# Peptides against a protein of PDB entry 6NYY, part 3

Target 1, 212 residues: chain A of PDB entry 6NYY
Amino acid sequence: KHFEQAIERVIGGLEKKTQVLQPEEKKTVAYHEAGHAVAGWYLEHADPLLKVSIIPRGKGLGYAQYLPKEQYLYTKEQLLDRMCMTLGGRVSEEIFFGRITTGAQDDLRKVTQSAYAQIVQFGMNEKVGQISFDLPRQGDMVLEKPYSEATARLIDDEVRILINDAYKRTVALLTEKKADVEKVALLLLEKEVLDKNDMVELLGPRPFAEKS
Target 2, 212 residues: chain A of PDB entry 6NYY as posed
Amino acid sequence: KHFEQAIERVIGGLEKKTQVLQPEEKKTVAYHQAGHAVAGWYLEHADPLLKVSIIPRGKGLGYAQYLPKEQYLYTKEQLLDRMCMTLGGRVSEEIFFGRITTGAQDDLRKVTQSAYAQIVQFGMNEKVGQISFDLPRQGDMVLEKPYSEATARLIDDEVRILINDAYKRTVALLTEKKADVEKVALLLLEKEVLDKNDMVELLGPRPFAEKS

## One batch from the design tools (peptide; aimed at target 1 L61 Y63 A64 D106)

Design b1_p8_6_s4 (made by RFdiffusion4, then SolubleMPNN; from b1_p8_6, 6 letters changed)
Fold by OpenDDE base, seed 2:
Structure b1_p8_6_s4 (fold): chain B 212 residues (1-212), chain A 8 residues (1-8)
Amino acid sequence: as target 1 above (212 residues)
Amino acid sequence: MRSLLSAE
């Protein structure tokens, strides 16, 4: 228990025991996190889920923890599934509430960064081609882009396409697994924290073997 | 290594 709490503190920050969410917001968080969890459960190249929580920690209202593989090389397919997992919260909100919230801001930031990196750093887009440019870091003044305005427009278009494709894929997945998202969300509202065993009890064994 | 997806 103490060891798990220490890990959770390192990952999510200090538990905000004093932060009481209104029931409606707590419901939103539960379905948001359930979206992440279920997306990760049914995506082949997703990291295995370790824990999902709707207990606020640090700045987060909820979180899903995954055990990433110790790898340095990522495939395009892995990056796509990771994008889908990251979009799982936003998509769940759309499916269940017909509205979106600001809760997905950090997720969208991560997805945006990943999409740009895939296209302009990793050369993973056929239209843009086998190029690699450094992305401006936060606080860097971009004086000149190493490509034309036409290329900039192409990059922006292809980033949007990639994100939209990931979004559509996630919508399709979580729509198919809508009942599973609801099961996870409802159990989260009851227990506030779920582990891998809870997920197995709810959903059955994860369809994809954990590659050790 | 552990990754975190959070509603922030």
Scores: peptide ipSAE 0.060, ipTM 0.775, DockQ to the pose 0.161
OpenDDE base, seeds 1, 3, 4, 5: peptide ipSAE 0.093, 0.077, 0.112, 0.048; ipTM 0.792, 0.785, 0.802, 0.733; seeds 1, 3, 4 fail the geometry check

Design b1_p8_7 (made by RFdiffusion4)
Pose (drawn by RFdiffusion4):
Structure b1_p8_7 (pose): chain A 212 residues (1-212), chain P 8 residues (1-8)
Amino acid sequence: as target 2 above (212 residues)
Amino acid sequence: SHLNQAAH
């Protein structure tokens, strides 16, 4: 047990128990984190889940703890299910509320960087072709693009097609599973954390083979 | 601004 609190502390950050939220904020954060939990539960190539919390941890209001699959060959489908898990947070607080918040900002930086990487860096696109470029990092102040402007126009169009296909796939997921999202977040308001076991108590066993 | 975290 003392080891599992260390794995979480290094990955997650400091866990602020006293930084309370308003009752209308905890209702939002629970629906946001349930989106991550339920979409990560029903997708095939998404990571196995360990723990979902609504307690503020570091630069965040909620916190989700995943077990990333050690694999060296990501396919096209294995990256879409990672994107459809990340976008699941904005989708759940949009189905239930209608209002979208600024809390999905870091969820959208991961989607954007995982879209340029498929198109520009890998060869995961037809329109751009099988061309690889050295994509700049965050600490790399980019001087000029290694390709034309019409190509940059072609890239940013395809990123919009890619994320809005990931968006629509997840809206079609958390409406079919709309009642299960509500089951998860109402326990998150009661019990501020959920292990894997009490998600099996809610949702039954996960319908995919998972290696632990 | 508000931020949420989801670690992998």

Design b1_p8_7_s1 (made by RFdiffusion4, then SolubleMPNN; from b1_p8_7, 8 letters changed)
Fold by OpenDDE base, seed 3:
Formats: structure tokens, sequence, C-alpha cells
Structure b1_p8_7_s1 (fold): chain B 212 residues (1-212), chain A 8 residues (1-8)
């Protein structure tokens, strides 16, 4: 318990006990985090879930904590599942509330960055081809792109396609597992924090072997 | 360890 608390403080910062969310906002956060958790649970190449919380910490209203695999090489399939897990919160909001919130901003940023990296750094898109360019850092003015405007348009189109594919995959998954998302969300509203054991009790064992 | 968060 003490070790877990220490990790939580390092990762999420101090609990904001003074930040009281309205019941509807708390519900939104619960379903958002449940979306991440369930997506990660049922995606083969997603990292295993350790903990999910709707207690505000640091900059976040809710958190899902995962144990990443120690690997240096990532496949296209692994990157896709990671994108899907990252989209799980947004997708959950859409499925359950029929509306979207600003809560997914950081998630969408990560997904966008991943998609561009796959296409222009890792050469993982067949249409764009086996190319690798450095992406500008946030705030750096790129004076000149090493490719044509036509290629730029192609990249943009393929990024959208990739993100949309990930989104659709996530929608399909969480729609199939809608009842599981709700179970997790409702239990979050009750307990505020769930661990891996709680998830196993709710959903059964994760269908993929955890690589230790 | 990695975490995902809802932005406030």
Amino acid sequence: as target 1 above (212 residues)
Amino acid sequence: MRYLSSVS
C-alpha cells in the first residue's frame, strides 16, 4: 500500500481534495477512464492496466495507470492498439453520452503525434512510402519541408485515415464491450479507485498473457 | 510506468 501510494504521487502528483467535481462531470470522468481501461483490457498489444482512478491529481481529473513493456521495437499493430487505448476515453463519452468534451485533448494530441510518426518517421504507410523525416518540435518553425505540397497533402490524408481507422476500431470494441465499460464506470463512481484485481473481478481475467 | 489522464 505504501509503495503504491508513493508511485501514485510520483506519477499523478498530490490528490486535489479541494477539487470537487459536479456529479455530472464526475460521471463523465468515470466513463472516460473506464473507456481507457476496458480498451486496454481487450486489446492484445495494449499495456496491462495497473490502476484506474477518478480522484483528481495534478493536471488530470482521472487517470489510468499501465505497466509498459520494456521493448525498443514497436510493430504497426502495437502502435494501432496503443492508439485505440488512447482513444478509449473519447469513444466512451460518445457511446454513453452522445457528446464529446475537452477531456480528450491530451489523448488526441498523443494519437495525432503517433499517427504522423508512423507515416513520416517510421515509413509504415504504403502510399507515402519508405520515408523518414524529422517532425518539427512544438514551437519550432519548419522553414522548408523536404517534400512537395502534394506529398504534404497525401501525408495529411493518410494521417486522418489512420486515426479514423483507430477510432472506428475503438468504437467497435467498446460498443461490443459496452456493458463492461458501464460496470467499470459505476464501480469507479463508488470506489473512486480500482486496481487490476477489481478489473478481474468485474471482467474476468485479461484475455492476453501479461509478458513479465 | 505510464498513465493516461483526463485533462482539466
Scores: peptide ipSAE 0.064, ipTM 0.789, DockQ to the pose 0.156
OpenDDE base, seeds 1, 2, 4, 5: peptide ipSAE 0.072, 0.084, 0.082, 0.042; ipTM 0.798, 0.807, 0.801, 0.749; seeds 1, 2, 4 fail the geometry check

Design b1_p8_7_s2 (made by RFdiffusion4, then SolubleMPNN; from b1_p8_7, 6 letters changed)
Fold by OpenDDE base, seed 1:
Structure b1_p8_7_s2 (fold): chain B 212 residues (1-212), chain A 8 residues (1-8)
Amino acid sequence: as target 1 above (212 residues)
Amino acid sequence: MMYLTAAS
């Protein structure tokens, strides 16, 4: 418990009990986090879910927390599933509300970073090829690129393709599991915090071993 | 890892 709380504080920040969201925003957060949770539940290479919460913290209005694994090598397939899980919140909002909010900005940042890393750091794109360049960090001054503008355009195109594919995959998944997303969201609105056991009760056992 | 709804 202390370990989980420590991680929660480090990653999510302190709980903001005084921060009161309007009911509609709370609903949005619930479905957003439910999207993450359900996507992760049904993606083979997603990390195990630890907790999902719609209680605001320092870094967010709600969160889905997963147990990190001591993994140092990631496959392209694993990274794709991670991207899909990351997009789960945005996709859920679109499916259930027909509109999207700014709430996914952190998710989109992560997805964007992952996509670029896969293409220009990990050499995981066939068109771009077996290359590895350092990417500028957020806040860093952009220096001269180690490749041509033509390559830059190619990279940008392939990033869009990769993210779009991940998005479509996530849409398909959460559409298929729409009822499950609804169940999780509604229970979140009731209890505000769900753990793995709650998810098992709602969705059944995760269909994948917790080793991936 | 944590996925969150970010406040604007």
Scores: peptide ipSAE 0.418, ipTM 0.917, DockQ to the pose 0.216
OpenDDE base, seeds 2, 3, 4, 5: peptide ipSAE 0.407, 0.374, 0.408, 0.406; ipTM 0.915, 0.899, 0.915, 0.916

Design b1_p8_7_s3 (made by RFdiffusion4, then SolubleMPNN; from b1_p8_7, 8 letters changed)
Fold by OpenDDE base, seed 4:
Structure b1_p8_7_s3 (fold): chain B 212 residues (1-212), chain A 8 residues (1-8)
Amino acid sequence: as target 1 above (212 residues)
Amino acid sequence: MMRLSTVE
């Protein structure tokens, strides 16, 4: 417990006990985090869920924490499932509320970065091909792109396609598991924090073996 | 960690 709390503080920041959310915002957070949790639960290559919380920490209103794998190499499939899991919050908001919020900004940033990395750095896109360029870091002089404007457009298009595919996959998954998302969200609203055991009680055992 | 973030 103490170790988990320490990790949580390091990763999530300090609890903002003073931040009072309106009930509707709290509901949005619950469903958002439930989306992450359920997506991660039912995606084969997602990391196992450790904890999901709607207690604000740092700049986050809620979070889903996953057990990091000691993994140095990621497959395209793993990266896709990670993208889907990351989109789970946004997708949940769309499914349940018919609206989206600014809350997914960090998630979308991560998804965007992952998509560009897959296409531009890892050579994981067939149309763009086996290329690997360094992505400009914030503050780097805009060096001339080592590729044509046509290639730049292709990259942008394929990034959008990849993200949209991940989004659609997540929509399909969370629509199928809509009742599970709701169960998790409702329990979050009650308990504010759920662990893996709570998820097992709600959803049954995770259908994928945890790679120990 | 995945999270819903506030707009500063």
Scores: peptide ipSAE 0.285, ipTM 0.875, DockQ to the pose 0.218
OpenDDE base, seeds 1, 2, 3, 5: peptide ipSAE 0.275, 0.249, 0.255, 0.145; ipTM 0.871, 0.859, 0.864, 0.784

Design b1_p8_7_s4 (made by RFdiffusion4, then SolubleMPNN; from b1_p8_7, 7 letters changed)
Fold by OpenDDE base, seed 3:
Structure b1_p8_7_s4 (fold): chain B 212 residues (1-212), chain A 8 residues (1-8)
Amino acid sequence: as target 1 above (212 residues)
Amino acid sequence: MRTLSFAE
């Protein structure tokens, strides 16, 4: 118990017990986090879920924690599933509330970065081709791009297509699993914190074998 | 560990 609490403090920061969310906001957070959890549960190449919480910690109102696989090489399919899992919160909000919030800002940043990396660093897009360019770091002045404006437009288009495809895939998945998302969200509103065992009890065993 | 967070 003491060890788990110590890990939680290191990873999530101190619980903001004084931060009382309005019931509707707490509901939004619960469904958002449930979206992440369920997407990760049913995507083959997603990382295993460790914990999901709607207790505010640090700079977050809720979180889903995963154990990354120890790997150095990632396939296009793995990166896509990771994008879908990351979009799970936004998609859940769209499905259940018909509106979106600012809550997915960090998620969208991660998805955007991943999409650009896949196309311009990893050469994973057929239209753009087998190219690899360094992406500017945040704050770096990019003086010149090593490609034409036409290529820049193509990259932007293909990034948008990739993100939209991931979004559509996530919508399809969470629509199919809508009842599961709701079950997780409702249980979160009751317990505030769920672990892998809670998910197994609620949804059954994850359909994909976890790599040890 | 990887964490996805709901932003404030």
Scores: peptide ipSAE 0.397, ipTM 0.910, DockQ to the pose 0.158
OpenDDE base, seeds 1, 2, 4, 5: peptide ipSAE 0.375, 0.357, 0.378, 0.354; ipTM 0.905, 0.900, 0.907, 0.901; seeds 4, 5 fail the geometry check

Design b1_p8_8 (made by RFdiffusion4)
Pose (drawn by RFdiffusion4):
Structure b1_p8_8 (pose): chain A 212 residues (1-212), chain P 8 residues (1-8)
Amino acid sequence: as target 2 above (212 residues)
Amino acid sequence: SSATMTPS
């Protein structure tokens, strides 16, 4: 047990128990984190889940703990299911509320950087072609693009097509599973953490083979 | 890996 609290501390950050939220904020954060939990539960190539919390941990209001699959060859489908898990947060607080918050900002930076990487860096696109470029990092102040402007126009169009196909795939997921999202978040308001076991108590066994 | 919700 003392080891599992260390794995979580290094990945997650400091865990602020006293930084309380308003009752209308905890209701939002629970629906946000249940979106990460349920979409990560029903998708095939998404990571196996360890723990979902609504307690503030580091630069965040909620916290999700995943077990990333050690694999060296990501396919096109294995990257869409990682995107459809990340976008699940905004989708759940949009189905239930209608208002969208600024809490999905870091959920959208991961989606954006995982879309440029498919199109620009890998060869995962038809319109741009099988062309690889050295994509700048965050600490790399980009001087000029290694391609034209009409190509940059072609890239940012395809990123919009890619994320809005990931968005619609997840809206079609958390409406079919709308009641299961509400089951999860109502326990998150009661019990501020959920292990894997009490998600099996809610949702049954996960319907995919998972190696632990 | 992890996922968080950003505060205001």

Design b1_p8_8_s1 (made by RFdiffusion4, then SolubleMPNN; from b1_p8_8, 6 letters changed)
Fold by OpenDDE base, seed 4:
Structure b1_p8_8_s1 (fold): chain B 212 residues (1-212), chain A 8 residues (1-8)
Amino acid sequence: as target 1 above (212 residues)
Amino acid sequence: AYSTIAPP
């Protein structure tokens, strides 16, 4: 328990006991986190869910904690499922509320970064090809791009396609599992924190082995 | 910002 809390503090930041969410915001957070949780549950290459919480920590209003795989090598499929899991919150909000919030900003940032990395750094896009360029870091002098403006446009287009594909995949998944998202969200609103055992009780055993 | 605590 203490070790888990320490990890949670490191990863999620300190619990903001003083941050009072309005009931409607708390509901939004619950469904958002439920989206992450359920997406991670049913995506084969996603990391297994350890904990999901709607108690604000650090800069987050809620969080889903996953068991990190000690992996240095990721497949394209793994990266896609991670993108889908990361989009799970946004998608859940859209499915259940018909609106989107600013809550997914960090998720979208992560997805965007992953998509660019896949295309520009990892050579995982057939149209762009087997290339690897450094992504500009914040504060680096914008060195001339080592590619043409046409290639830049192609990269941007393929990034958008990849993100949209991940989004569509997530929509399909969470639509199929809509009842499960609802169950998780409702239980989150009741308990504020769910663990893996709660998820197993709600959804049944995760259909994928935890250890690859 | 929702923090999905995925490993970096």
Scores: peptide ipSAE 0.098, ipTM 0.773, DockQ to the pose 0.161
OpenDDE base, seeds 1, 2, 3, 5: peptide ipSAE 0.042, 0.072, 0.095, 0.079; ipTM 0.744, 0.757, 0.766, 0.757

Design b1_p8_8_s2 (made by RFdiffusion4, then SolubleMPNN; from b1_p8_8, 5 letters changed; failed a check: a repeat of another design)
Amino acid sequence: ASSTIAPP

Design b1_p8_8_s3 (made by RFdiffusion4, then SolubleMPNN; from b1_p8_8, 6 letters changed)
Fold by OpenDDE base, seed 3:
Structure b1_p8_8_s3 (fold): chain B 212 residues (1-212), chain A 8 residues (1-8)
Amino acid sequence: as target 1 above (212 residues)
Amino acid sequence: GYSTIAPP
């Protein structure tokens, strides 16, 4: 218990017990986190869910915690499923509320960074080709790009296509599993925190065998 | 604005 609490503090910061969310905001957070949880549950190459919470911590209103596999090499398929899982919150908001909120800002940043890395660092796009460039770090002056303006436009277009493909895949998945997202969201509103066992009781065993 | 913590 102490170890889990320590990890939660590192990931989410200190619990803000004094931060009272309005009931509508709490509902939005519950469905957002349920979207992440359900997407991760049914995507083969996503990391397994450990915990999901709607208790505000640090800068976050809720969180989903996953157990990453110790690996040095990532496939294109793994990176896509991770993008879909990251988009799960935004997609859930769209499906259930017909509106989007600012809550997905950090998720969209992560997805954007991953998409650019796949195309310009890992050479995973056929149109752009087998190239690898260093992305500008925060604070580095954007010096001359080692490629033409035409190549820059191509990169931007292919990034958009990749993100849109991940988004569409997530919409299809969470639409199919809409009832499961609602079950998780409603249970979150009751318990505020769910673990892997709660998810198994609610949805059944994860359809992918965990490699021990 | 608010944010949620998602997997990396």
Scores: peptide ipSAE 0.075, ipTM 0.780, DockQ to the pose 0.169
OpenDDE base, seeds 1, 2, 4, 5: peptide ipSAE 0.053, 0.059, 0.070, 0.061; ipTM 0.758, 0.760, 0.761, 0.749; seed 5 fails the geometry check

Design b1_p8_8_s4 (made by RFdiffusion4, then SolubleMPNN; from b1_p8_8, 6 letters changed)
Fold by OpenDDE base, seed 2:
Structure b1_p8_8_s4 (fold): chain B 212 residues (1-212), chain A 8 residues (1-8)
Amino acid sequence: as target 1 above (212 residues)
Amino acid sequence: ATSTIAPP
């Protein structure tokens, strides 16, 4: 209990007990977080869900927490499923509300950074090829790009393709699992916090064995 | 972790 609370404070910050969301915003957060949770549940290479919460903490209105694998190497498939999981909130909003909110801004940042890194750092794109360039640090004036304008355009196009492919994959998944997203969202609105056991009770066991 | 973030 105390250890879990400490982890929650580190991840989300201090609980903002005074932050009262309007019911419709709370509903949006619940479905957003349910999208993350369900995407992570049904993606083979996603990290196992540990906890999902719609209690506001720090700057977060809700969060899904995963147990990271002790790994230093990531496959392209793992990175794709992580992107899909990260898009799960935005996709859930689109599926259930037919509208998108600003709530996904950090998710989109992470997805954008991941896509860019896959293409220009990890050499994971066939069109761009087996290249690796240092990402400009936040705030460093990129004086000269180590690649041509043609390569710049190709990178821009392939980043969009990768993100769109991840988005489409997530739409397909959460559309298939739409009833499960709704079950999780409704239970979140009731309990505000769900753990792995709640998810197992609601959805059944995760279909992928946790690699110990 | 993924999070729904409030606008600034």
Scores: peptide ipSAE 0.376, ipTM 0.911, DockQ to the pose 0.636
OpenDDE base, seeds 1, 3, 4, 5: peptide ipSAE 0.373, 0.210, 0.371, 0.328; ipTM 0.911, 0.831, 0.909, 0.901

## One batch from the design tools (peptide; aimed at target 1 G62)

Design b1_p9_1 (made by RFdiffusion4)
Pose (drawn by RFdiffusion4):
Structure b1_p9_1 (pose): chain A 212 residues (1-212), chain P 9 residues (1-9)
Amino acid sequence: as target 2 above (212 residues)
Amino acid sequence: MSLKMAPPP
């Protein structure tokens, strides 16, 4: 047990128990984190889940703990299911509320950087072609693009097509599984954390082979 | 891996 609290501390950050939220904020954060939990539960190539919490941990209001699959060859489908998991947070608080928040900002930085990487860096697109470029990092102040402007126009169009296909795939997921999202978040308001075991108590066994 | 919800500004 003392080891599992260390793995979580290094990955997650400091866990603020006293930084309370308003009752209308905890209701939002729970529906946000349930989106990450349920979409990560029903998708095939998404990571196995360890723990979902609504307690503030570091630069965040909620926290999700995943077990990333150690694999060296990501396919096209294995990257869409990672995107459809990340976008699941905004989708759940949009189905239930209608109001979208600024809490999904770091969820959208990961979607954006995982879309440029498929199109620009890998060869995962038809319109741009099988062309690889050295994509700048966050600490790399980009001087000029290694390609034209019409190509940049072509890239940012395809990123919009890619994320809005990931968005629609997840809206079609958390409406079919709308009641299961509500089951998860209502326990998150009661018990501020959920292990893997009490998610099996809710949702049954996960319907995919998972190696632990 | 982790996912978090950002606080309001």

Design b1_p9_1_s1 (made by RFdiffusion4, then SolubleMPNN; from b1_p9_1, 5 letters changed)
Fold by OpenDDE base, seed 2:
Structure b1_p9_1_s1 (fold): chain B 212 residues (1-212), chain A 9 residues (1-9)
Amino acid sequence: as target 1 above (212 residues)
Amino acid sequence: ATSTIAPPP
C-alpha cells in the first residue's frame, strides 16, 4: 500500500480529493481510461497493466499505469502497440460518445513524439529511409533542418500516416472489445481504482504471457 | 502511464 501510493504520487502527483468532477465528465474519464486499459490488455507488445484509476491526481483526471519491461531496445511492432495503447482513451471516447475531449492532449503529444522519433530518429519508415536526425529539443535554437523542404513534407505526411494507422488499428481493436471496455468503465465508476486482478476477473487472463 | 489530462487553467 505505501509503496503503491508512493509510485502513484510520482506518476500522477498528489491525490486531489477536492476535485469533484461532474458525473458526465467522470463517465468520460472512466471510458477514456478503460480504453487505455483494454487496449493494453489485448495488444501483444503493450506493457502489462498494473492499475487503472479515475481518481484525480495532480493535473490527471484518471490514469492507466503499466509495468514497463526493463528494455533498452524497442521494435517497430512494440512502438506501434504502445501508440495504439496511448490512443486507446481517445478512441474509446469516439466509440462510446461520438465526441472527443481535450483529455487526450498528453496522449496525442506522446503519440506525435513517438511517430516523429520512429521516422526521423530510428529510420523505421521505408519512404523516408534509413535516416537519423536529432529532433530539436525544447529551447534549442531551431537549427536549419538537415534535410530539404521536400523531405520535411514527406516526414510530415508519413507521421500522419503512421498515427492514422495506429488510430485505425485501435478503433478496430476497441470496437471488437467494446463490451470489455464498457465492463471496465462501469467497474471504474463503481470502484474508482482497478488493479490487474480486477482486470483478470472481468476479462479473463491477459492473452499474452508476461515476460518476467 | 497514460492519463486523461485537464486543460491548463
Scores: peptide ipSAE 0.348, ipTM 0.892, DockQ to the pose 0.606
OpenDDE base, seeds 1, 3, 4, 5: peptide ipSAE 0.346, 0.231, 0.342, 0.274; ipTM 0.892, 0.845, 0.891, 0.884

Design b1_p9_1_s2 (made by RFdiffusion4, then SolubleMPNN; from b1_p9_1, 5 letters changed)
Fold by OpenDDE base, seed 1:
Structure b1_p9_1_s2 (fold): chain B 212 residues (1-212), chain A 9 residues (1-9)
Amino acid sequence: as target 1 above (212 residues)
Amino acid sequence: AVSRIAPPP
């Protein structure tokens, strides 16, 4: 209990028990987090879900926590599945509500950063090729781009393609698993917090063997 | 890794 709470505080911040979400917003949070959880469950290269919560904390209205693998090298396929998992919340909102919220801002930032890194740092795009440039960090002086405007346009186009492909993959997955997303969302609305065992009870064992 | 739904800044 105390150790888990300490980890939760580090990851999510302090519980904002005084922050009362409107029922409709709480519903949106539940389906958003259910989207992340279910996407992570059925994507081979996603990190295993540890916990999902719709209790507001200092940095969010809800969260899905995963156990990262001790991995230093990522494949393109692994990065794609991680992008899909990260898009799971936004996709769930679209599927269930026919509308999207601002809640996915951090997710979209992460997806955008990953897509650019794949293309311009990891050389994972065939059209852009085997290049590696440092991306300007937030607050870095805008240095001249080490590539042409044509290359910049190509990068931007290929980033959009990659993100759209991840998005479409996530839509296909969560549409197929729509009933599972609903089950998780409804149970979240009841319990506010789910663990891996709750997910196993709802969805069955994760279809990917935990690499021991 | 943590996915979060957050209020706008």
Scores: peptide ipSAE 0.299, ipTM 0.875, DockQ to the pose 0.775
OpenDDE base, seeds 2, 3, 4, 5: peptide ipSAE 0.295, 0.286, 0.312, 0.165; ipTM 0.871, 0.869, 0.878, 0.771; seed 4 fails the geometry check

Design b1_p9_1_s3 (made by RFdiffusion4, then SolubleMPNN; from b1_p9_1 with K4R M5I)
Fold by OpenDDE base, seed 1:
Structure b1_p9_1_s3 (fold): chain B 212 residues (1-212), chain A 9 residues (1-9)
Amino acid sequence: as target 1 above (212 residues)
Amino acid sequence: MSLRIAPPP
C-alpha cells in the first residue's frame, strides 16, 4: 500500500479531489485513457498495464500506468509500439468523438521526442542513415546543427512519416478494438480506477506473454 | 511509464 501510493505520487502527483470535471470532460478523459489502456493491451511490445485512472492528479486529469521493464536496450519495434500506445488517447478521442482536445499535448510531446531520437540519435531511419547527433536540451545554446538544411528537412519529413505511421497503426488497432475501448471507458466512468485484473475480466488475458 | 490526459498550461 505505501509503496504503491509512493509510486502513484511520483507518477501522477497528489490527487486533486477538489478538481471536479464536468461530465463531458470526464467522459473525454475516460475514453482517452481507455485508448491508452487498450492500445497497450493489444500491442506486443508495449509494457504491461498496471493501472488506469480517471481521477485527476497533480499533472493529469487521468492516466494509464504501465509497469516499467528493467530494459536498457530498445528495438525499433518496441519504440513503435510505445509510440502507438502513447497515441492511443488521441486516437480514441478521434474515433469516439470525431474531435480532438488539448489533452494529448504531453503524449504528442513524448511521441515527437521519440521520433526525433529514433531518427537522429539511434540511426533507425534508412533515409537519414546510421547517424547520431545530440538533440538540444532545454536551456542549451542551440549550436549550429552538425548537418545541412537539406538534412534538417529530410529529418523533419521522416519524423512526420514515422509519427503518421504510428498514428495510422493506432487508428487501425483501436478501430478493430473499438468495442473494447468502449467497455473500458464505460467501466472507468463507473469505477474511476481499473487495475490489470479488471482489464483481464473485461477483455480477457493479454494476448502476449508478460516478460517476468 | 505513465500516459496521461493533461490540462493545457
Scores: peptide ipSAE 0.392, ipTM 0.908, DockQ to the pose 0.783
OpenDDE base, seeds 2, 3, 4, 5: peptide ipSAE 0.372, 0.374, 0.389, 0.271; ipTM 0.901, 0.903, 0.906, 0.815; seed 5 fails the geometry check

